# Ledger of designs, part 194: peptides against a protein of PDB entry 3HUF

Target 1, 320 residues: chain A of PDB entry 3HUF
Amino acid sequence: MWIIEAEGDILKGKSRILFPGTYIVGRNVSDDSSHIQVISKSISKRHARFTILTPSEKDYFTGGPCEFEVKDLDTKFGTKVNEKVVGQNGDSYKEKDLKIQLGKCPFTINAYWRSMCIQFDNPEMLSQWASNLNLLGIPTGLRDSDATTHFVMNRQAGSSITVGTMYAFLKKTVIIDDSYLQYLSTVKESVIEDASLMPDALECFKNIIKNNDQFPSSPEDCINSLEGFSCAMLNTSSESHHLLELLGLRISTFMSLGDIDKELISKTDFVVLNNAVYDSEKISFPEGIFCLTIEQLWKIIIERNSRELISKEIERLKYA

## One batch from the design tools (peptide; made by RFdiffusion4, then SolubleMPNN)

Design b2_p25_5_s1
Fold by OpenDDE base, seed 1:
Structure b2_p25_5_s1 (fold): chain B 320 residues (1-320), chain A 25 residues (1-25)
Amino acid sequence: as target 1 above (320 residues)
Amino acid sequence: EELSEEELKELEKHDEEQEKKEEEE
């Protein structure tokens, strides 16, 4: 989200979130959802127009800012952004930091991009929330991205957490739920005057982790916990691969269970399967190898003695 | 730098001229 602040009390000592939309900026406007009052005698009554675009798909992957357009409203002394005069037709900016000088005002409006990028675990939740979140200047998507700051967990009562949720947790992404998204939708008007009123997702995250026994105490308890073990997996999910890498596993990939030869078995401690393959192909499992789902693996990893547990299961099945 | 008294008058005059244009559009 874009946040503006200024020195010299020209913004009344307040910071403001600028959501996607158009703002008239000037000395003689009243602060509302489309106006920014700037207190200086050196600024025109109506000085500039700020236009913030909704997030693009590119912004979701890069963590870049929503496009910030500045137009001077044909003022006597013009407008500058980062010491450059704004062109007559306006200019667009993708820099994360903007110093906006209105005319000859000695104080600048400082605009800075606060990264908030929300990944969703399922397309249904994304479809429900994406429009509202985009109107807050929050990029949203389904795909894994290194720019993601938050992850929306799918709440299915009594189900295991998804691979996406597991991976988000290990990546130290803030896991949130629908309750946080609902709260975000209500604060839009309150943060016009005070950007500090934006809700902290860390409280939501702490509550989710505290109330769900499927999470370890910390990501650090799981990261590299299986160092020295080797697994084989279906080459189907990048998130699954990255999850297993974060566990410290050496990973071999295969296309089908039929591709698991004696050589692969000799180098592999266990095979990781998705639920569909695990349930359908139980009869076709290679002899002498331990096969498990990612969910079953996760249940072992969250235990304090995960290495001992996995070793016992490997030994049991190699010698069975 | 704060505007001089002369620059302030120029600003005020320019603002009044722009207000009239916006009212005529």
Scores: peptide ipSAE 0.469, ipTM 0.923, DockQ to the pose 0.754
Fold by OpenDDE base, seed 3:
Structure b2_p25_5_s1 (fold): chain B 320 residues (1-320), chain A 25 residues (1-25)
Amino acid sequence: as target 1 above (320 residues)
Amino acid sequence: EELSEEELKELEKHDEEQEKKEEEE
């Protein structure tokens, strides 16, 4: 989301969130969803137009800002952005920080990008919420991205958390739910005069973690908790690989269980399978190796004695 | 820098000319 602030009380000492849309900026306009009042005698009654575009798919992966267009409204003293005069037809900006000077006003409007990118675990929830979130200037998607700041957990009562949720937690992404999304959808008009009225996602996250025993107390409790162990990973997603890396595991990737010979078994502590392969190939598991799903691994990892638990399971199967 | 009294009058005049132009369109 774009946030604007200014020195010299020209924005009444307040910060404002700018959502995708068009804004008339000037001395003689009233603050609303399409107008920004700037209090200076050195500014035209109607001085500039700001146009913020909706986020692109690229913005989801890069964490880049929504495009910010500035147009001067044929003013006496013009408009500058980052010390450059705005062209007659307007100019578009993709920088995260914009210093906007209206005419000869000694104070500038400072626009800065607050990165907020929401990953969804469930495609149906993405389909439901993406349009509304894009109208807030929030990029959305399903795929993992280094730009993701928030992750929407699917509320399936009584199900295990997904690999996506596990990975989001270990990446220190703020996990949120549909209740937070609903709250976000209601605040659009209230943040015009006070950007601090934006809902706190960390409060939602704390409540999710507190009320769900499938989460450890912190990501730090799990990160590198399995350092020194080795696993073979079969038919898993990229997210599964990254999850196992964050646990500190040495990972070998294979196409089939048939690729695991006696030599490899001697060097591998356990095999990680997806649920479908685990259920279908239980009869064909190599002798003398511990095979488990990511969900079964997660149940061990969230325990305080995870290393001791895994060691006992490995020993039990090596001597069986 | 704050506009001079002369520059303020020029600004006011220009704003009035633009308002008239917008009312005629």
Scores: peptide ipSAE 0.469, ipTM 0.922, DockQ to the pose 0.755
Fold by OpenDDE base, seed 2:
Structure b2_p25_5_s1 (fold): chain B 320 residues (1-320), chain A 25 residues (1-25)
Amino acid sequence: as target 1 above (320 residues)
Amino acid sequence: EELSEEELKELEKHDEEQEKKEEEE
C-alpha cells in the first residue's frame, strides 16, 4: 500500500494510506476518499492529481508498488517528483519512495510503499476476496511467491491443516483468516485520517496459533528439527519439497514406488508420500523402510521430542 | 522558501484564472 507523510505539518502531522484511485491534492480541498488537503500558502487551491493504479499480476511476485501517476493541474509553479519537474501530460512512477514537491512549498510530501501480498490456499476464497483486496492496493494469488507477506488459512473445523499452511507457517508468513479479511475491508474509510488504524495481522495470527493445536508455538521449533535425516519423496509439489528442506532434511526424489530400490533404501531414513499414494499402495510398501504422509510427518514434527519419535519409528522398521 | 508577497499575488491570480476556465468547460 502507498503511505504518504509530509514535512512541516502540511498534512496536519498525519500519515495517510492511498488506495488505488484518483486524488485531487491542494490547499482548498477537503480530505475525503478523492481529495488530499495540504496546508500551505505556497501551493495552489487545486495543485495536483495523484492516480494510483490497481496492482498487476507481476506485483504479486515482485512485491513492487502499484503505479503512481502524478499530474500537475496547470499550476503557476508546477510540481516536482524526486527533484524532476512533472511533464505536461503527467508522469508515472514505480519507485518505492517518492518525494513530491508542490510548487515552491518548502516542505515535501513523502510517499513510500509498504509491501503487502496475500496468498490464498484455495481458489474459492481468492475469487471471493481478490477484487476487494486489489481495491486496497494489495496483490493476491494462489501460487507461492517470495513476495508473499500473508497467507489465508481456510477454516475447516476438524480438518488437518494443508501443506500450503504448514509451509506458510515455516517460512514465517503471517497466517490470517476470513475475520482479518473482513476487518481489513472495513478499515478503508478510517485510514484516510490515520494510517495507524490499519489492522495488525500479528494479533490475528497469534489468536489462530493459540486456538489451534496443529501449530507449534514458533516456526523455529520446527526449522532444521530433522537435520541429519534423509528422506525420499514423490516428485509432487514445490511447496512439499520446500517444506522438507526447511525441516533440514536431505531429500531424494522419485517418480514411482518402483523406483525405490535397495540403494535408495540404504541412503534413506524414511519415505514421504501424498495421501492418495499412501492409502492406495500401503500394501506394496518396500520392506525395511518407514513410509508416512506429510500430514503424519507434521504431527511428529510439532511434538517436543520429534527427533526421538522419528528415530524410534525408523529403528522399528530397519531391524524388524 | 516561503513565497514573496508578489509571488502570492501571482499564485492567487493564476488560481482564479484556472477556476474560471474549469467553470467555462
Scores: peptide ipSAE 0.469, ipTM 0.922, DockQ to the pose 0.767
Fold by OpenDDE base, seed 4:
Structure b2_p25_5_s1 (fold): chain B 320 residues (1-320), chain A 25 residues (1-25)
Amino acid sequence: as target 1 above (320 residues)
Amino acid sequence: EELSEEELKELEKHDEEQEKKEEEE
């Protein structure tokens, strides 16, 4: 989201979130959802138009800002952004920091990008929420991204957490739910005067973790917890691979269960399978190797003695 | 720097001219 602040109290000492939309900026406008009052005698009554575009798909992957357009409203002294005069037709900016000078005003409006990118675990929730979140200047998507700051957990009562949720937890994204998304959608007007009124996702996250025994106490308890073990992985998502890497596992990939030979068995402590393969092929598992799902592995990992538990399972099946 | 009194008068005059144009568009 874009946040504006200003020097010399020209914004009344307040920080304001600028959501996607158009804003008339000037001395003689009243603060609302489409106007920004700037208190200076050196600024035109209607000085500039700010237009913030909705997030692009690229912004989700890069964590880059929504495009910020500035147009001077044919003022006497013009508008500058980052010490450059705004062109007659307006200019567009993708920099994370903008110093906006209205005319000869000695004080500048400072716009900065606060990164917030929400990953969704399922396409249905993305379809439901993407439009509303984009109108808040929040990039959204399904695929893993290094720019993701938040992850929407699908609340299915009584279901195991998804691999996406497990990975989101370990990569230290803030896990949120529908209740937080609903809250975000309602606060748009309240943050006009004070950007600090933006709801904190950390409280939502704490409540999710506290009320769900499927989470470990911290990501740090699980990161590299299986260092020194080796696994082989079949037909898993990229998130599954990254999850296993974060556990400190040495990972080998194979294309079919038939590729599991004696050599692979000798080098591998266990095999990780997706649920579909595990359920369909459980009768055909190679002898002398421990096969499990990611969900089964997760249940071991969240235990304090995870290394001992997994070692016992490996031993049980190697000597069976 | 704050505008001089002369520059402030120029600003006000220019703003009045722009307000008229915007009302006519």
Scores: peptide ipSAE 0.472, ipTM 0.923, DockQ to the pose 0.739; fails the geometry check

Design b2_p25_5_s2
Fold by OpenDDE base, seed 4:
Structure b2_p25_5_s2 (fold): chain B 320 residues (1-320), chain A 25 residues (1-25)
Amino acid sequence: as target 1 above (320 residues)
Amino acid sequence: EEFSEEELEELEKHDEEQEKKEEEK
């Protein structure tokens, strides 16, 4: 989200979130959802128009800012952004930091981008929330992204957490739920005057982890916990692969269970399968290899003695 | 803010001219 602050108390010492939308900026406007009052004698009554665009799909992957358009309202002294005069038709900016000078005002409005990118595990939830979150200047998507800051966990009571949730946790993404999204949607008015009123997702995350026994105490407890073990997996999910990498596993990929030969078995401690393949092919598993789902693996990984547990399972099947 | 009275008067006149143009649109 864009946050503005200003030097010289021209914004009354307040930080403000700018959501996607249009703002008239000037000395003689009243602060509201579409106006930004700036207190300076050298600023025109109506000085500039700020237009913040909704996030693009690219912004989700890059963590880049919503496009910030600045137009001078034909003022005597003009408007500058990063020491450059704004063009007559306005200019658009994608820099994360903008110093906006209105006329000859000795103090600048400092706009900075606070990255918030929300990944969804479920397409239906994305469809439900994307529009509202985009109107908050929050990029949203389904795919894994290095720019993701938050991950929406689907609350299905009594269901196992998804691979996406497991990976998000290990990646140290802040896991949130629909309750946090609902809360975010309500704060739009309160943060106009004080950007510090933006809700902290960490409290939501702490509550999720505390109330769900399917999470380990910390990501650090699981990261590299299986270092020295080797697995094979179907090349079906990038998230699954990345999850197994974060566990410290050496990973071999195969396209079908038929590709599991004696050589692969000799080099592999266990095979990781998706639920569909596990359930359909459990009768046809290769002899002498431990096959499990990611969810079954996760149940082992969250235990304090995960290495001993996995070793015991490997041994049980090698000598059976 | 060190602005001369003259600069402030000129700014006010310019603002008044722009307000009229916005009302005419």
Scores: peptide ipSAE 0.398, ipTM 0.902, DockQ to the pose 0.797
Fold by OpenDDE base, seed 5:
Structure b2_p25_5_s2 (fold): chain B 320 residues (1-320), chain A 25 residues (1-25)
Amino acid sequence: as target 1 above (320 residues)
Amino acid sequence: EEFSEEELEELEKHDEEQEKKEEEK
C-alpha cells in the first residue's frame, strides 16, 4: 500500500493510506476518498492529481509498488517528484519512495510503499477476495512468490494444514485467515485520516499459531531439523520440494514407484509421497523402505524430538 | 513559509484564471 506523510504539518501531522484511485491534491480541497488537503500558502487551490493504479501481476512476483502517476494541474510553480519537474502530461513512478514537492513549498510530501502481497492457497478464496484486495493496492495470487508477505490459510475443519501453508510458515510468511480479510474490507474509510488504523496481521498470525497445534512455536524449530537425512520424492510439486529443502533434507526425485530400486533404497532414509499416491499404491510399496506422506512427515517435524522420531521409524523398518 | 505578498497575489490570480478555464470546458 502507498502511505503518505509530510514535514512541516502540511498534512496536519497525519499519515494517509492511498488506495488505487484518483486524488486531487491542493490547498482548497476537503479531505475525502478523492481529495488531499495540503496546508501551504505556496500551493495552488487545486495543485496536482495523484493516480494510483491497481496492482499488476508483475507486482505480485516482484513486490513492486502500484504505479503512482503525478500530474501538475497547470500550476504557476509546478510539481516536482524526486527533485525532477513533472512533465506537462504527467509522469508515472515505480520507485518505493517518492518525495513530492508542490510548487515552492519548503516541505515535501513523502510517499512510501509498504510491501503487502497476499498469496492464497485456495483458488475459490482468491476469486472471492482478489478484487477487493486489489482495490486496496494489494497484489494477490496463487503461486509461490518471494515477494509474498501474507498467506491465506484454507481452514477446513478437521483437516491437516496444506503443503502451501507448511511452506508459507517455514518461509516466515505471515499466515492470515478469512477474518483478517473481512477486517481489511472494512478499513478503507477509517484509514483515510490515519494510516495507523490498518489492522495488524501479526496479531492475527499469533492467534492462528496459538490456537492450532499443527504449528510449531517458530519456523526455526523446523528449518534444517532433518539435516543429514536423505529422502526420495515423486516429482509432483515445486512447493513440496522447497519444503523438504527447508527441512535440510537431501532430495532425490523419481517418476514412478517402479523406479525405486535397491540402489535408491540404499541411499534413501525414507520416501515422501502425496496422499493420492500413498493411498492408491500402499500395497505395492517396496519392502524395507519407509514411505510416508508429507502430512505424516509434518506431524513428526513439529515435535521437539523430530530427529529421534524419524530415526526410530527408519530403524523399525530395517529390522522388520 | 516566507513568501512575498506579490508572489501570493500572483499565485491567487493564476488559480482564478485556471478555475475559469475549467468552468468553460
Scores: peptide ipSAE 0.399, ipTM 0.902, DockQ to the pose 0.743
Fold by OpenDDE base, seed 2:
Structure b2_p25_5_s2 (fold): chain B 320 residues (1-320), chain A 25 residues (1-25)
Amino acid sequence: as target 1 above (320 residues)
Amino acid sequence: EEFSEEELEELEKHDEEQEKKEEEK
């Protein structure tokens, strides 16, 4: 999201969030969803137009800013952005920091980009919320991205958390739910006057973790917790692979259970399978190897004695 | 803000001319 602040109290000492939309900026406008009052004698009544575009799909992967357009409204003293005069047709900016000078005002409006990107685990929830979140200047998507700051967990009562949720947790993304998204939708008007009224997602996250026994106390409790162990997995999902890497596992990949030869067994402590393969092929598992699902592995990993539990299961099956 | 009275009067005149051009459109 774009945030503006200014020196010399020209914004009344307040910071403001700018959502996608058009704003008339000037001395003789009233602060609302489309106007920004600036208190200076040297600026025009209607001085500039700011236009913030909705986020692009690229912005979801890069965490880049929504495009910021500045147009001078044919003022006597003009408008400058980053010490450059704005052109007659306006100019567009993709920089994360903008220093905006209106006319001869000695104080500048500072615009800065706060990155917020929301990943969804469920396509139905994305379809429900994407439009509203894009109108807040928040990029949204389903795929893993290094720019993601938040992850929406689907609340299914009594189900295990998904691999996506497990991975999001270990990546230290802020896990949120529909209650937080609902709260975000209500604050849009209030944050015009006070940008600090943006809801703290960390409080929502803390409440989710506290009320769900499927989460460890912290990501640090699980990261590298299985260092020194080796696993084999089906080449299924990138998220599953990255999750196992974050556990500190040495990973070998295979395409079918038939590829699990004596050499692979000799180098592997356990095999991680998806639920479909585990349920269908449990009768044909290789002898002398511990096979489990990623969800079963997660249930072990969240325990304080995870290494001891895994070691006991490996020993039980290797010497049986 | 140190602006001359003349510079402020010129700004006011320019703003009034722009307001008239916006109303005529």
Scores: peptide ipSAE 0.396, ipTM 0.901, DockQ to the pose 0.815
Fold by OpenDDE base, seed 3:
Structure b2_p25_5_s2 (fold): chain B 320 residues (1-320), chain A 25 residues (1-25)
Amino acid sequence: as target 1 above (320 residues)
Amino acid sequence: EEFSEEELEELEKHDEEQEKKEEEK
């Protein structure tokens, strides 16, 4: 989201969130959803127009800002952005920091991008929420991205957490739920004058972890917890691979269970399978190797004695 | 903010001219 602030009390000492939309900026406008009052004698009654676009798909992957357009309203003293005069037709900006000078005002409006990118675990929830979140200037998607700041967990009562949720937790994204999204949808009008009125996602996250025994106490408890162990996995999911890497595992990939030969078994402590392969091929598992699902592995790694537990399971099958 | 009275009068005049152009549209 874009946030504006200014020195010299020209914004009345307030920080303001700018959602996607159009704003008239000037001395003689009243603060509302489409107007920004600026208190300076050197600023025109109606001085500039700010237009913030909705996020693009690219913005989800880059964590870049919504495009910020500035147009001077044919003022006597003009408008500058980052010390450059705004062109007659207006200019568009993709920088995360904008210093906007209105006329001869000695104080600048500082616009800065607060990164918020929300990943969804399922396409149905994305389809439900994407439009509303984009209207808040929040990029959304399904795929993993280094720019993701938040992850929406599905509330399926009685189900294990997904691999996406596990990975989101370990990469230190803020896990949120539908209740937080509902709260975000209500704040658009209340945050016009005070950017601090945005709901705290960390409070939502703390409540999710506290109420769900499928989470460890912290990501740090699991990161590199299996350092020194080796696994083999089917080359299917990037998220699964990245999850196993964050556990500190040495990973070998295979294309089919038939590729698991005696050489691979000799170098591998266990095989990680998806649920479909585990259920279909459990009769045909290679002798002398521990096979488990990611969900079964997760149940082990959240325990305080995870290394002892995994070692015991490996030994049980080597001597059987 | 130290602006001359002349600069403020010129700004006011310019703003009044723009308001008239917006009312004529």
Scores: peptide ipSAE 0.399, ipTM 0.901, DockQ to the pose 0.755

